# Ledger of designs, part 33: peptides against a protein of PDB entry 3VZA

Target 1, 98 residues: chain A of PDB entry 3VZA
Amino acid sequence: RVERLCKSKELFEERLGLEIRRIHNEQLQFIFRHIDHKDPDKPYMFTLSINEQGDYEVTSCTPPLDCISEFQLKVRETNNFSAFIANIRKAFTALSFK
Target 2, 62 residues: chain B of PDB entry 3VZA
Amino acid sequence: AAYVTQLYYKISRIDWDYEVEPARIKGIHYGPDIAQPINMDSSHHSRCFISDYLWSLVPTAW

## One batch from the design tools (peptide; made by RFdiffusion4, then SolubleMPNN)

Design b1_p12_2_s4 (from b1_p12_2, 5 letters changed)
Fold by OpenDDE base, seed 1:
Structure b1_p12_2_s4 (fold): chain B 98 residues (1-98), chain C 62 residues (1-62), chain A 12 residues (1-12)
Amino acid sequence: as target 1 above (98 residues)
Amino acid sequence: as target 2 above (62 residues)
Amino acid sequence: MDLLKQILSLPP
């Protein structure tokens, strides 16, 4: 079971180009790669926590996204975390086309 | 450990086939309407293409 | 509370 869990994590990281880390102060860090086809290892990342009201809160975003505040509102309204992450990746992808 | 894979599933709705050779990307995407198989030869695609394709399976509608 | 929020509220 442990071996399968480790393999699962590795497969998701490589195939989705998404690394998930637990970091200080009860936050999750989401690191996207494979965004820029000319620079596949370039990271695009954001951090997420639960605020005092129990709502999702984006605590950082690098590079910054002007749409991140709207996405935060949407995920709070819909609780659709999948769409939240997918839309962020879509926004990062758009940003990579400077 | 287990929660990490659960997070990935919550995000992607993908379940991998862990018994195939490393070059084969095989699994199932569980969409809201119908489950669709994933079956790719990774040697035929770039890492970026693979990621873009898999993410294209994830609905962006809120 | 859903699993994700539970994870975020747990110690590292």
Scores: peptide ipSAE 0.297, ipTM 0.942, DockQ to the pose 0.567
Fold by OpenDDE base, seed 2:
Structure b1_p12_2_s4 (fold): chain B 98 residues (1-98), chain C 62 residues (1-62), chain A 12 residues (1-12)
Amino acid sequence: as target 1 above (98 residues)
Amino acid sequence: as target 2 above (62 residues)
Amino acid sequence: MDLLKQILSLPP
């Protein structure tokens, strides 16, 4: 099973172009690649934590997204984490076209 | 770690077939209404196309 | 508590 778990992680990273890292201060870093077709390795990333109130909190976003605060609100309201991540990727994709 | 795989599933709702050749992207996407098979030859597509396609399976409605 | 919140509350 351990081997499968490692393989699973690698498959998801490559196929989704999404890397997930545990970083300092109890945060997760989400790194998107394969966003810009002209530069597939260019990273688009954000970090996430749980604040003292127990709510999802975006602690950084690079490049910045105008919509990130709204998405944070939406995920708190809906707990739809899948839509949260997907919408962020969609927003990053939109940025890659400017 | 196991939690990483769990996170990826929570996000994508994709379960991969781990018994196929590396060039074959095969799995199942579990949507809210139906489960859809994924079966594509990675050699026929760019990395960006593959990612875009897979993410297109993920609903963005809140 | 959902999975993500559980993960984020755990030490590295």
Scores: peptide ipSAE 0.301, ipTM 0.942, DockQ to the pose 0.595; fails the geometry check
Fold by OpenDDE base, seed 3:
Structure b1_p12_2_s4 (fold): chain B 98 residues (1-98), chain C 62 residues (1-62), chain A 12 residues (1-12)
Amino acid sequence: as target 1 above (98 residues)
Amino acid sequence: as target 2 above (62 residues)
Amino acid sequence: MDLLKQILSLPP
């Protein structure tokens, strides 16, 4: 089972181009790669925590996204975490063309 | 850790087939109303194309 | 409780 879990993580990281890390101060770091086709290893990342009110909070975003505050509002309203992550990736993709 | 794979599933709704050869990207995407098979030969595509394709399966509607 | 909230409350 442990070996399968390790393999699963590796497959998701490579195929989705998404790495997830637990970092200091009870945060998760999401690192997207495979965004820029000219530089597939270039990272696009954000960090996420749960604030004292129990709400999702984006604590950093690199490079910055103008839409990140709106997405934070949307995920709080809908609890659609999947759409939240997918929309962020879409926004990073759009940014890579500019 | 188990929580990591759980997060990946929560995000992507993809379940991989772990028994196929490494060059085969095979699995199932579970949409809100349908299940769609995934079956790709990774040697025929770039890493970026593969990722873009898989993410295209994930709905962005809130 | 939400999965993410559960994860963030657990020790590493």
Scores: peptide ipSAE 0.291, ipTM 0.942, DockQ to the pose 0.603
Fold by OpenDDE base, seed 5:
Structure b1_p12_2_s4 (fold): chain B 98 residues (1-98), chain C 62 residues (1-62), chain A 12 residues (1-12)
Amino acid sequence: as target 1 above (98 residues)
Amino acid sequence: as target 2 above (62 residues)
Amino acid sequence: MDLLKQILSLPP
């Protein structure tokens, strides 16, 4: 089971180009790669926590996204975490074509 | 870290086939309506194309 | 409680 879990994580990281890390102060860091086809290893990342009210809160976003506050509102309203992450990736992709 | 794989599934709705050779990207995407198989040769595509393709399976509608 | 909230509330 442990071997399967390790392999699963590696497959997701490589195939989705998404790394997920637990960091200090009860936060998750999401690191996207494979966004810029000219620089596949360039990271696009954001951090997420649960605030004192129990709501999703984006604590950082690098590079910054104008739409991130709207997405935070949407995920709080819908609890659609999948769409939340997918939309952020879509926004990062659009940004890579600056 | 079981929670990580759980997060990946929650995000992507993809379940991989772990018994195939590394170059074979095989699994199932569980969409909102019907499940669709994934089966591609990674050697035929760039890493970015593969990721873009897989993410294209994930709905962005809230 | 959703999965993410459960994860973030757990000790490291």
Scores: peptide ipSAE 0.299, ipTM 0.942, DockQ to the pose 0.561

Design b1_p12_3_s1 (from b1_p12_3, 9 letters changed)
Fold by OpenDDE base, seed 2:
Structure b1_p12_3_s1 (fold): chain B 98 residues (1-98), chain C 62 residues (1-62), chain A 12 residues (1-12)
Amino acid sequence: as target 1 above (98 residues)
Amino acid sequence: as target 2 above (62 residues)
Amino acid sequence: ANQLLEKLLAMK
């Protein structure tokens, strides 16, 4: 099963173009690639933590997204993390068109 | 780690078929209403197209 | 990230 888990991670990373990393201060970093068709390896990323109230908090977003604060509010309200990630990717995609 | 796979599933609702050749992207997307099969030849598409397609399966409604 | 992971993985 360990081998399958490793394979699973690799498949998701490549196929979704999404890497998930544990970083300092107990945060998760979400790195999107395959956003810009002209530069598939260009990363679009944000970091996530839990604040003192236990709520999701986006601690960084690169490049910045005007909608990220709203999405943070929405995921707190709905607890729909899937939609949260999908909407962020959608926003990054829109941004890549400049 | 197991939690990573769990996170990916919670995000994408995709379960891969791990018994096919690497060039075959095969799995199941579990939507709210119906499960949809995924079955595509990666050699026929760009990495960006594949990712865009798979993400298109993920609902954006809150 | 344990608290964050726990929150994420607890979602249905």
Scores: peptide ipSAE 0.607, ipTM 0.954, DockQ to the pose 0.681
Fold by OpenDDE base, seed 3:
Structure b1_p12_3_s1 (fold): chain B 98 residues (1-98), chain C 62 residues (1-62), chain A 12 residues (1-12)
Amino acid sequence: as target 1 above (98 residues)
Amino acid sequence: as target 2 above (62 residues)
Amino acid sequence: ANQLLEKLLAMK
């Protein structure tokens, strides 16, 4: 079971190009790779926490995204975390072409 | 850790087939109303193409 | 990130 879980994590990381880390101050870091086809290992990342009100809060975004504040509002309204992550990846992808 | 794989499923809605050879990317994407099979030969595609394709399965509608 | 994880994993 443990071996299967480890394999699962590795498959998701490689195939989705998404790494998830627990970091300081009770936050999660989401690291996207495979965004820039000319530089597949270039990381695009953001960090996430829960604020005092219990709402999702983006604490950093590298490179910065103009739309990140709007996405934070949307995920609070809809609680659709899947769409939240997918839209962020879409935004990073668009940024890589500019 | 179990929570990591759970998060990946919550995000992607993909369940992998762990019994196939490493070069085969096989699984199922569970959409809101249908299940879509995934079956790719990784040797025929770049890492970026594979990731882009898989993410294209994930709805962006809020 | 216990509270954050709990919130995420509680989603349907």
Scores: peptide ipSAE 0.604, ipTM 0.954, DockQ to the pose 0.628
Fold by OpenDDE base, seed 1:
Structure b1_p12_3_s1 (fold): chain B 98 residues (1-98), chain C 62 residues (1-62), chain A 12 residues (1-12)
Amino acid sequence: as target 1 above (98 residues)
Amino acid sequence: as target 2 above (62 residues)
Amino acid sequence: ANQLLEKLLAMK
């Protein structure tokens, strides 16, 4: 089971180009790669926490996204975390086309 | 450890087939309407294409 | 991240 779980994580990381890390102050860091086809290893990342009200809060975003505050509002309203992550990746992808 | 894979599932709604050879990307995407199989030969695609394709399966509607 | 994880894992 442990071996399968490790393999599962590795498959998701490589195939989705998404790494998820637990970082300081009880936050999660989401690191996207495979965004820029000319630079597949270039990271696009954001960090997420729960604020005092229990709501999702984006604590950092690199590179910055103008739409991130709106997405934060949307995920709070809909609780659709899947769409939240997918839309962020879509925004990063758009940003890679400078 | 288990929570990590659960997060990936909640995000992507993909369940992988872990018994196939490494070059085969095989699984099932559980969309809101109907489950769809995933079956790709990774040697025929770039890492970026594979990721883009898989993410295209994830609905962006809120 | 436990509270965050709990919230995420509680989603349908």
Scores: peptide ipSAE 0.606, ipTM 0.954, DockQ to the pose 0.647
Fold by OpenDDE base, seed 4:
Structure b1_p12_3_s1 (fold): chain B 98 residues (1-98), chain C 62 residues (1-62), chain A 12 residues (1-12)
Amino acid sequence: as target 1 above (98 residues)
Amino acid sequence: as target 2 above (62 residues)
Amino acid sequence: ANQLLEKLLAMK
């Protein structure tokens, strides 16, 4: 099972171009790659935490996204984390076209 | 860590087939309506195309 | 991160 889990993580990281890291102050960092077809390894990332009220809070976004605050509101309202991540990737993709 | 793969599933709703050759991207996407098979030859596509395709399976409706 | 993870993994 442990070996399978390790393989699973590697497959997701490569195929989705998404890395998930636990970082300081009890946060998660989401790192997207494979966004820019001209520079597949260029990272697009954001960090996520839970505030004192227990709500999702984006603590950083690099590069910045105009829509990130709205997405934060939407995920709090809908609890649809899948759509949250997918929309962020979509926004990063759009940004990569400049 | 089990939580990592759980997060990936929560995000993508994809379950990989781990018994196929490394170059074969095979799995199942469990969408809200029906499950759809994934079956790609990775040697025929760029990394970016593969990622874009897989993410296209993930609904963006809130 | 545990609280965050728990919240995420509790979603259906």
Scores: peptide ipSAE 0.611, ipTM 0.954, DockQ to the pose 0.662

Design b1_p12_3_s2 (from b1_p12_3, 7 letters changed)
Fold by OpenDDE base, seed 3:
Structure b1_p12_3_s2 (fold): chain B 98 residues (1-98), chain C 62 residues (1-62), chain A 12 residues (1-12)
Amino acid sequence: as target 1 above (98 residues)
Amino acid sequence: as target 2 above (62 residues)
Amino acid sequence: SDALLQKLLAIK
């Protein structure tokens, strides 16, 4: 089972082009790759935390996204975290086309 | 760690088939409707295409 | 697990 879990993580990272890291101050860092077809390894990333009220809070976004604040509001309202991540990826993809 | 795999599933709703050859991307996407199979030969596609395709399975409606 | 992970893992 341990080997399966390790393999699972590797498959998700490569196939989705998404790495998830635990970082300081109880945050998660989400790193997207495979966004720019001309530079597949170029990272697009954001960090996430929980504020004192227990709500999701985006603490950084690189490169910045104008829509990130709206997405933060939407995920708080719906708790649809899947849509939250998918919409962020769409926004990064759109940004990569300049 | 188990929680990482759980997060990936909660995000993508994909469950992989871990018993196939490395070049085969096989699994199941569990959407709100009927589950959809995934079955690709990775040698026929770029990494970016594969990722774009898999993410296209994930609904963006809030 | 911290509060963030607990909230995420509680999503249904």
Scores: peptide ipSAE 0.694, ipTM 0.958, DockQ to the pose 0.699
Fold by OpenDDE base, seed 4:
Structure b1_p12_3_s2 (fold): chain B 98 residues (1-98), chain C 62 residues (1-62), chain A 12 residues (1-12)
Amino acid sequence: as target 1 above (98 residues)
Amino acid sequence: as target 2 above (62 residues)
Amino acid sequence: SDALLQKLLAIK
Protein backbone atom coordinates (compact mmCIF):
# COMPACT_ATOMS: atom_id res chain seq x y z
CA ARG B 1 0.00 0.00 0.00
CA VAL B 2 2.80 2.41 0.87
CA GLU B 3 4.49 1.65 -2.43
CA ARG B 4 1.24 2.18 -4.28
CA LEU B 5 0.70 5.50 -2.52
CA CYS B 6 4.19 6.65 -3.45
CA LYS B 7 3.63 5.67 -7.06
CA SER B 8 0.28 7.44 -7.08
CA LYS B 9 1.83 10.66 -5.79
CA GLU B 10 4.55 10.53 -8.42
CA LEU B 11 2.06 9.90 -11.21
CA PHE B 12 -0.10 12.82 -10.14
CA GLU B 13 2.88 15.13 -9.79
CA GLU B 14 4.18 14.34 -13.26
CA ARG B 15 0.91 14.02 -15.14
CA LEU B 16 -0.87 17.00 -13.60
CA GLY B 17 2.29 19.01 -13.13
CA LEU B 18 1.17 19.76 -9.59
CA GLU B 19 3.19 19.28 -6.42
CA ILE B 20 1.66 19.68 -2.97
CA ARG B 21 3.86 20.42 0.03
CA ARG B 22 3.21 20.88 3.71
CA ILE B 23 5.14 23.94 4.82
CA HIS B 24 5.69 25.99 7.96
CA ASN B 25 2.85 27.55 9.93
CA GLU B 26 0.45 24.76 9.01
CA GLN B 27 0.18 25.74 5.35
CA LEU B 28 -0.02 23.88 2.06
CA GLN B 29 2.02 24.95 -0.93
CA PHE B 30 0.72 24.15 -4.41
CA ILE B 31 3.34 24.22 -7.14
CA PHE B 32 2.29 24.07 -10.77
CA ARG B 33 4.67 23.15 -13.54
CA HIS B 34 4.06 22.31 -17.19
CA ILE B 35 2.39 25.71 -17.52
CA ASP B 36 4.82 27.38 -19.90
CA HIS B 37 5.39 25.13 -22.89
CA LYS B 38 8.65 26.95 -23.56
CA ASP B 39 9.83 26.30 -20.00
CA PRO B 40 7.95 23.30 -18.62
CA ASP B 41 9.82 23.28 -15.30
CA LYS B 42 9.05 26.90 -14.46
CA PRO B 43 7.06 26.89 -11.20
CA TYR B 44 3.83 28.76 -10.57
CA MET B 45 2.78 28.50 -6.97
CA PHE B 46 0.54 29.63 -4.16
CA THR B 47 0.23 28.84 -0.46
CA LEU B 48 -2.94 28.12 1.41
CA SER B 49 -3.93 28.21 5.06
CA ILE B 50 -7.08 28.26 7.12
CA ASN B 51 -8.04 31.16 9.37
CA GLU B 52 -9.52 30.99 12.86
CA GLN B 53 -12.99 30.89 11.36
CA GLY B 54 -12.04 27.83 9.33
CA ASP B 55 -12.03 29.65 6.00
CA TYR B 56 -9.46 29.16 3.24
CA GLU B 57 -6.83 31.89 2.94
CA VAL B 58 -4.32 32.32 0.16
CA THR B 59 -1.19 33.52 1.93
CA SER B 60 1.05 33.93 -1.13
CA CYS B 61 0.89 33.66 -4.90
CA THR B 62 3.92 33.67 -7.20
CA PRO B 63 3.60 35.11 -9.71
CA PRO B 64 0.78 37.33 -8.43
CA LEU B 65 -2.71 36.83 -9.84
CA ASP B 66 -5.24 39.64 -9.93
CA CYS B 67 -8.03 37.09 -9.67
CA ILE B 68 -6.73 35.19 -6.64
CA SER B 69 -8.76 37.18 -4.11
CA GLU B 70 -11.93 36.54 -6.05
CA PHE B 71 -11.12 32.85 -6.28
CA GLN B 72 -10.59 32.77 -2.52
CA LEU B 73 -14.03 34.27 -2.08
CA LYS B 74 -15.56 31.79 -4.50
CA VAL B 75 -14.06 28.73 -2.86
CA ARG B 76 -15.31 29.95 0.50
CA GLU B 77 -18.79 30.33 -0.94
CA THR B 78 -18.93 27.07 -2.87
CA ASN B 79 -16.36 24.86 -1.17
CA ASN B 80 -15.54 23.69 -4.71
CA PHE B 81 -11.85 23.16 -4.18
CA SER B 82 -11.45 21.36 -7.50
CA ALA B 83 -12.70 24.39 -9.40
CA PHE B 84 -10.51 26.58 -7.20
CA ILE B 85 -7.32 24.78 -8.19
CA ALA B 86 -8.38 24.42 -11.83
CA ASN B 87 -9.17 28.12 -12.12
CA ILE B 88 -5.84 29.07 -10.58
CA ARG B 89 -4.04 26.88 -13.10
CA LYS B 90 -6.07 28.46 -15.88
CA ALA B 91 -5.06 31.90 -14.64
CA PHE B 92 -1.39 30.93 -14.44
CA THR B 93 -1.63 29.56 -17.96
CA ALA B 94 -3.04 32.84 -19.22
CA LEU B 95 -0.28 34.72 -17.44
CA SER B 96 2.39 32.59 -19.10
CA PHE B 97 1.43 34.02 -22.49
CA LYS B 98 2.22 37.57 -21.41
CA ALA C 1 0.89 9.54 2.70
CA ALA C 2 -2.68 8.56 1.99
CA TYR C 3 -3.90 12.12 2.37
CA VAL C 4 -1.79 13.23 -0.60
CA THR C 5 -3.48 10.83 -2.98
CA GLN C 6 -6.81 11.79 -1.49
CA LEU C 7 -6.08 15.46 -2.14
CA TYR C 8 -5.19 14.75 -5.75
CA TYR C 9 -8.43 12.88 -6.18
CA LYS C 10 -10.41 15.69 -4.55
CA ILE C 11 -8.79 18.10 -7.00
CA SER C 12 -8.73 16.12 -10.24
CA ARG C 13 -11.32 13.37 -9.71
CA ILE C 14 -8.92 11.09 -11.57
CA ASP C 15 -8.25 7.48 -10.63
CA TRP C 16 -5.20 5.94 -12.31
CA ASP C 17 -4.79 2.43 -13.61
CA TYR C 18 -1.60 1.29 -11.91
CA GLU C 19 -1.32 -2.02 -13.75
CA VAL C 20 -0.39 -0.65 -17.17
CA GLU C 21 3.07 0.03 -18.52
CA PRO C 22 4.68 3.35 -17.50
CA ALA C 23 4.32 4.88 -20.96
CA ARG C 24 0.56 4.40 -20.88
CA ILE C 25 -1.49 7.06 -19.13
CA LYS C 26 -4.66 5.21 -18.29
CA GLY C 27 -7.38 6.00 -15.81
CA ILE C 28 -10.85 7.38 -15.29
CA HIS C 29 -12.00 10.93 -14.70
CA TYR C 30 -15.16 11.06 -12.63
CA GLY C 31 -17.07 14.13 -13.68
CA PRO C 32 -20.34 15.29 -12.18
CA ASP C 33 -22.34 13.87 -15.07
CA ILE C 34 -20.25 11.19 -16.76
CA ALA C 35 -17.15 9.12 -16.22
CA GLN C 36 -14.51 9.76 -18.87
CA PRO C 37 -11.89 7.13 -19.65
CA ILE C 38 -8.31 8.29 -20.01
CA ASN C 39 -6.01 6.32 -22.29
CA MET C 40 -2.95 8.02 -23.74
CA ASP C 41 0.44 6.99 -25.05
CA SER C 42 2.75 9.44 -23.28
CA SER C 43 5.43 8.98 -25.93
CA HIS C 44 3.17 10.72 -28.43
CA HIS C 45 2.77 13.92 -26.40
CA SER C 46 4.73 16.55 -24.53
CA ARG C 47 4.49 16.77 -20.76
CA CYS C 48 2.76 20.12 -21.10
CA PHE C 49 0.21 18.77 -23.53
CA ILE C 50 -0.56 15.86 -21.24
CA SER C 51 -1.04 18.15 -18.25
CA ASP C 52 -3.16 20.59 -20.23
CA TYR C 53 -5.33 17.77 -21.49
CA LEU C 54 -5.87 16.26 -18.06
CA TRP C 55 -6.69 19.63 -16.54
CA SER C 56 -9.15 20.27 -19.36
CA LEU C 57 -11.19 17.44 -17.88
CA VAL C 58 -11.58 19.33 -14.59
CA PRO C 59 -14.60 21.66 -14.54
CA THR C 60 -13.96 25.29 -13.69
CA ALA C 61 -17.56 26.16 -12.91
CA TRP C 62 -17.99 27.07 -9.27
CA SER A 1 -2.59 22.58 9.03
CA ASP A 2 -4.50 19.68 10.44
CA ALA A 3 -7.65 21.75 10.27
CA LEU A 4 -6.94 22.65 6.66
CA LEU A 5 -6.34 19.03 5.72
CA GLN A 6 -9.47 17.91 7.51
CA LYS A 7 -11.51 20.55 5.72
CA LEU A 8 -10.11 19.50 2.36
CA LEU A 9 -10.57 15.80 2.98
CA ALA A 10 -14.16 16.39 4.06
CA ILE A 11 -15.09 17.77 0.63
CA LYS A 12 -17.77 15.65 -1.00
Scores: peptide ipSAE 0.708, ipTM 0.958, DockQ to the pose 0.629
Fold by OpenDDE base, seed 1:
Parts: C-alpha cells; sequence; structure tokens
Structure b1_p12_3_s2 (fold): chain B 98 residues (1-98), chain C 62 residues (1-62), chain A 12 residues (1-12)
C-alpha cells in the first residue's frame, strides 16, 4: 500500500503537472508545470490557507492573476474545489501566451 | 501520505491503473455524467500535451 | 487538526 501511494503521487505529479506541498502556517502550495510548451518546467504556483472564518484564502500567486480574487469568491460560494484548481490552471495557461 | 492521493482525486476525479507499464497512461475519469476511460501511449505525446488533455477532462463550470 | 486539510477532505 505504501508503494502504491507513492506511485500514485508520482503519477499525478507527472501526468497533471501539479505538485502539492504542505508549507508553514497550515498552508498548501500548488505548483503547476507543463503550462508553457516552450518551457515545460516553468512553475506557476499559488498558496492556499483557511482564514479565521473557515473560508479558503489564496495567500500568494506567482505569477499574479487578476482573476484569482474572483475564483476565491466562487470556490467559497460553490465549494467546487476541482473547478477552482482547473480554472486557475486555465488562467495560468492563458498568461503563458503573453 | 494517503491524503495526497485523496486530494488529487478530489481535484481531477481520475483513478489510475497502476498495473500497466510506465509508458501507458491508463485510468478512468469520473465526470458528473459518464465515466470516461483514459488510455494513452505517453511516448506519442509531449508532457504538456498529456497534461493539457487530462485537465481538459476536468469541468471548469462552477 | 489541520483545518484546511479537513475542509478539503470533506468535499464530496
Amino acid sequence: as target 1 above (98 residues)
Amino acid sequence: as target 2 above (62 residues)
Amino acid sequence: SDALLQKLLAIK
């Protein structure tokens, strides 16, 4: 089971181009790669926490996204975390075309 | 950690087939309507194409 | 005890 879990994480990281890290102050860092086809290893990332009210809060976004505040509002309203992550990736993809 | 795999599933709704050779990307995407099989030969695609394709399976509607 | 993880893992 341990081997399976390790393999699962590796498969998701490579195939989705998404790494998830636990960082200080009970935050999660989401690191997207495979965004820029000309530079597949270029990272696009954001960090997520829970505020005092228990709501999702984006604490950083690199590069910055104009739409991130709206997405934060949407995920709070819908609790559709899948759409939240997918929309962020879509926004990063659009940004990579400069 | 088990929670990591759980997070990936909650995000992507993909379940991988772990018994195939490394070059075979095989699994199932569980969308809101119909479960869609995934079956790709990774040697025929770039890493970016594979990721883009898999993410295209994930609905962006709120 | 991690509130963020608990919220995420509670998603259906």
Scores: peptide ipSAE 0.702, ipTM 0.958, DockQ to the pose 0.606
Fold by OpenDDE base, seed 2:
Structure b1_p12_3_s2 (fold): chain B 98 residues (1-98), chain C 62 residues (1-62), chain A 12 residues (1-12)
Amino acid sequence: as target 1 above (98 residues)
Amino acid sequence: as target 2 above (62 residues)
Amino acid sequence: SDALLQKLLAIK
């Protein structure tokens, strides 16, 4: 099972180009790659935490996204975390076209 | 850790087939209504194309 | 434990 879990993580990381890390202060870091076809390893990332009210809070976003605050609001309203992540990736993709 | 794979599933709704050869990307995407098979030869595509394709399966509607 | 993880893992 441990082997399967490790393999699963690796498959998701490579195929989705998404790495998920636990970082300090009970945060998760989401690192997207495979965004820029000319630079597939270029990272696009954001960090996520829970604020004092128990709501999702984006604590950083690199590069910055103008839409991230709206997405934060939307995920709080809908609790649709899948759409949240997918929309962020779409926004990063759009940003990569400069 | 099990929670990591759980997170990936909650995000992507993809379940991989772990018994196929490494070059084969095979799995199932569980959409809101119907499940769609994933079955592609990774050697025929760039990493970016593969990722873009898989993410295209994930609904962006809130 | 981690409140963020618990919230995420509780998603239906």
Scores: peptide ipSAE 0.703, ipTM 0.958, DockQ to the pose 0.640

Design b1_p12_3_s3 (from b1_p12_3, 9 letters changed)
Fold by OpenDDE base, seed 3:
Structure b1_p12_3_s3 (fold): chain B 98 residues (1-98), chain C 62 residues (1-62), chain A 12 residues (1-12)
Amino acid sequence: as target 1 above (98 residues)
Amino acid sequence: as target 2 above (62 residues)
Amino acid sequence: DVKLLEKLLSIK
């Protein structure tokens, strides 16, 4: 089972082009790759935490997204984290086309 | 770790088939209505195409 | 555990 869990993580990372890291101050870092077809390894990332009110809070976004604040509001309202991540990836993709 | 794979599932709603050959991307995407099979030959696609395709399965409606 | 992780894992 442990081997399967390791394999599972690796499959998700490669196939979705999404790495998830636990970082300092009890945050999660989401690193998207495979966004820019001309530079598949170029990372697009954001960090997320829970604020004192218990709400999702984006603490950084690189490159910056104009829509990130709105998405933060939407995920707080809907608790649809899947849509949250998918919309961020969509926004990064749009940004990669400049 | 178990928690990270759980998180990937909550994000993507994809469950992989772990018994197939490495070049085969096989699994099931569980949408809100019906489940859709995933079955791709990775040797026929770029990494970016594969990722874009898989993410296209994930609804963006809030 | 992380508070964020706990919240995420509680999503149904």
Scores: peptide ipSAE 0.588, ipTM 0.953, DockQ to the pose 0.697
Fold by OpenDDE base, seed 5:
Structure b1_p12_3_s3 (fold): chain B 98 residues (1-98), chain C 62 residues (1-62), chain A 12 residues (1-12)
Amino acid sequence: as target 1 above (98 residues)
Amino acid sequence: as target 2 above (62 residues)
Amino acid sequence: DVKLLEKLLSIK
């Protein structure tokens, strides 16, 4: 089971180009790669926490996305975390075309 | 590590087949309507194409 | 992060 869990993580990281890290101050860092076809290893990332009210809060976004605040509002309203992550990736993809 | 794989599933709704050769990307995507099989040869595609394809399976509607 | 993980893992 442990071996499968490790393998599963590796498969998701490579195939989705998404790494998830636990970082300081009780946050998660989401790192997208495979966004820019000309530079597949270039990272696009954001960090997420829970604020004092228990709501999702994006604490950083690199590179910046002007839509990230709207997405934060949407995920708070819908609790659709899958769509939240997918839309962020879509926005990063659009940004990669400059 | 269990929470990480659970989170990946909650994000992607993909369940991998762990019994195939490494070059075979095989699994099932569980969409809101029907389950869709995934079965592709990674040697035929770029990493970016593979990721783009898999993410295309994930609905963006809120 | 217990709070964040618990919230995420509670999503259905």
Scores: peptide ipSAE 0.581, ipTM 0.952, DockQ to the pose 0.658
Fold by OpenDDE base, seed 2:
Structure b1_p12_3_s3 (fold): chain B 98 residues (1-98), chain C 62 residues (1-62), chain A 12 residues (1-12)
Amino acid sequence: as target 1 above (98 residues)
Amino acid sequence: as target 2 above (62 residues)
Amino acid sequence: DVKLLEKLLSIK
């Protein structure tokens, strides 16, 4: 099972181009790659925590996204975490076409 | 590792087939009302295309 | 950390 879990993580990382890391101060870092077809390894990332009220809080976003605050609101309203992450990736993708 | 894989499933709703050769991207995407098979030859696609395709399976409707 | 991840996973 342990080896399966490790393999699963690696498959998700490569296939989705999404790395998830635990970082300081009880935060998760989401690192998207495979966004820019001209530079597949270029990272697009944001960090996430749960604040004292128990709500999702984006603590950083690099590069910055104008829509990130709206997405934070939406995920708090809907609790649709999947759509939250997918929309962020969509926004990063759009940004790569600047 | 269990937690992160759970999170990946929470995000993508994809369950991989772990018994196939590395060049085969095989699994199932579980949508809200349907289950769609995934079956790709990774050697025929760029990493970016593969990722874009898989993410296209994930609904963005809130 | 693990605690945060567990909390995140608890939200549907």
Scores: peptide ipSAE 0.326, ipTM 0.946, DockQ to the pose 0.821
Fold by OpenDDE base, seed 1:
Structure b1_p12_3_s3 (fold): chain B 98 residues (1-98), chain C 62 residues (1-62), chain A 12 residues (1-12)
Amino acid sequence: as target 1 above (98 residues)
Amino acid sequence: as target 2 above (62 residues)
Amino acid sequence: DVKLLEKLLSIK
């Protein structure tokens, strides 16, 4: 089972180009790669926490996204975390074209 | 590591087939309507194309 | 961490 779980994580990381890390202050870091076809290993990342009210809060975004505040509002309203992550990746993709 | 795979599933709604050879990207995407199979030969595509394709399966509607 | 994971894992 442990071996299967490890393999699963590796498959998701490589195939989705998404790494998820637990970092300080009870946050999760989401690191996207495979965004820029000319530089597949270039990371695009954001960090996420829960604020005192229990709501999702983006604590950093690199590179910065103009739409991140709106997405934060949307995920709080809809609780659609899948769409939240997918839209962020879409925004990073658009940004990679400058 | 269980929670990590659970997060990936909640994000992507993809369940991989773990019994195939490494070059085969096989699984099922569970969208809001019907489940769709995934079955790709990774040697035919770039890493970026594969990721873009898989993410294209994930709805962006809120 | 705990709160965030609990919230994420509660998503249906």
Scores: peptide ipSAE 0.572, ipTM 0.952, DockQ to the pose 0.620

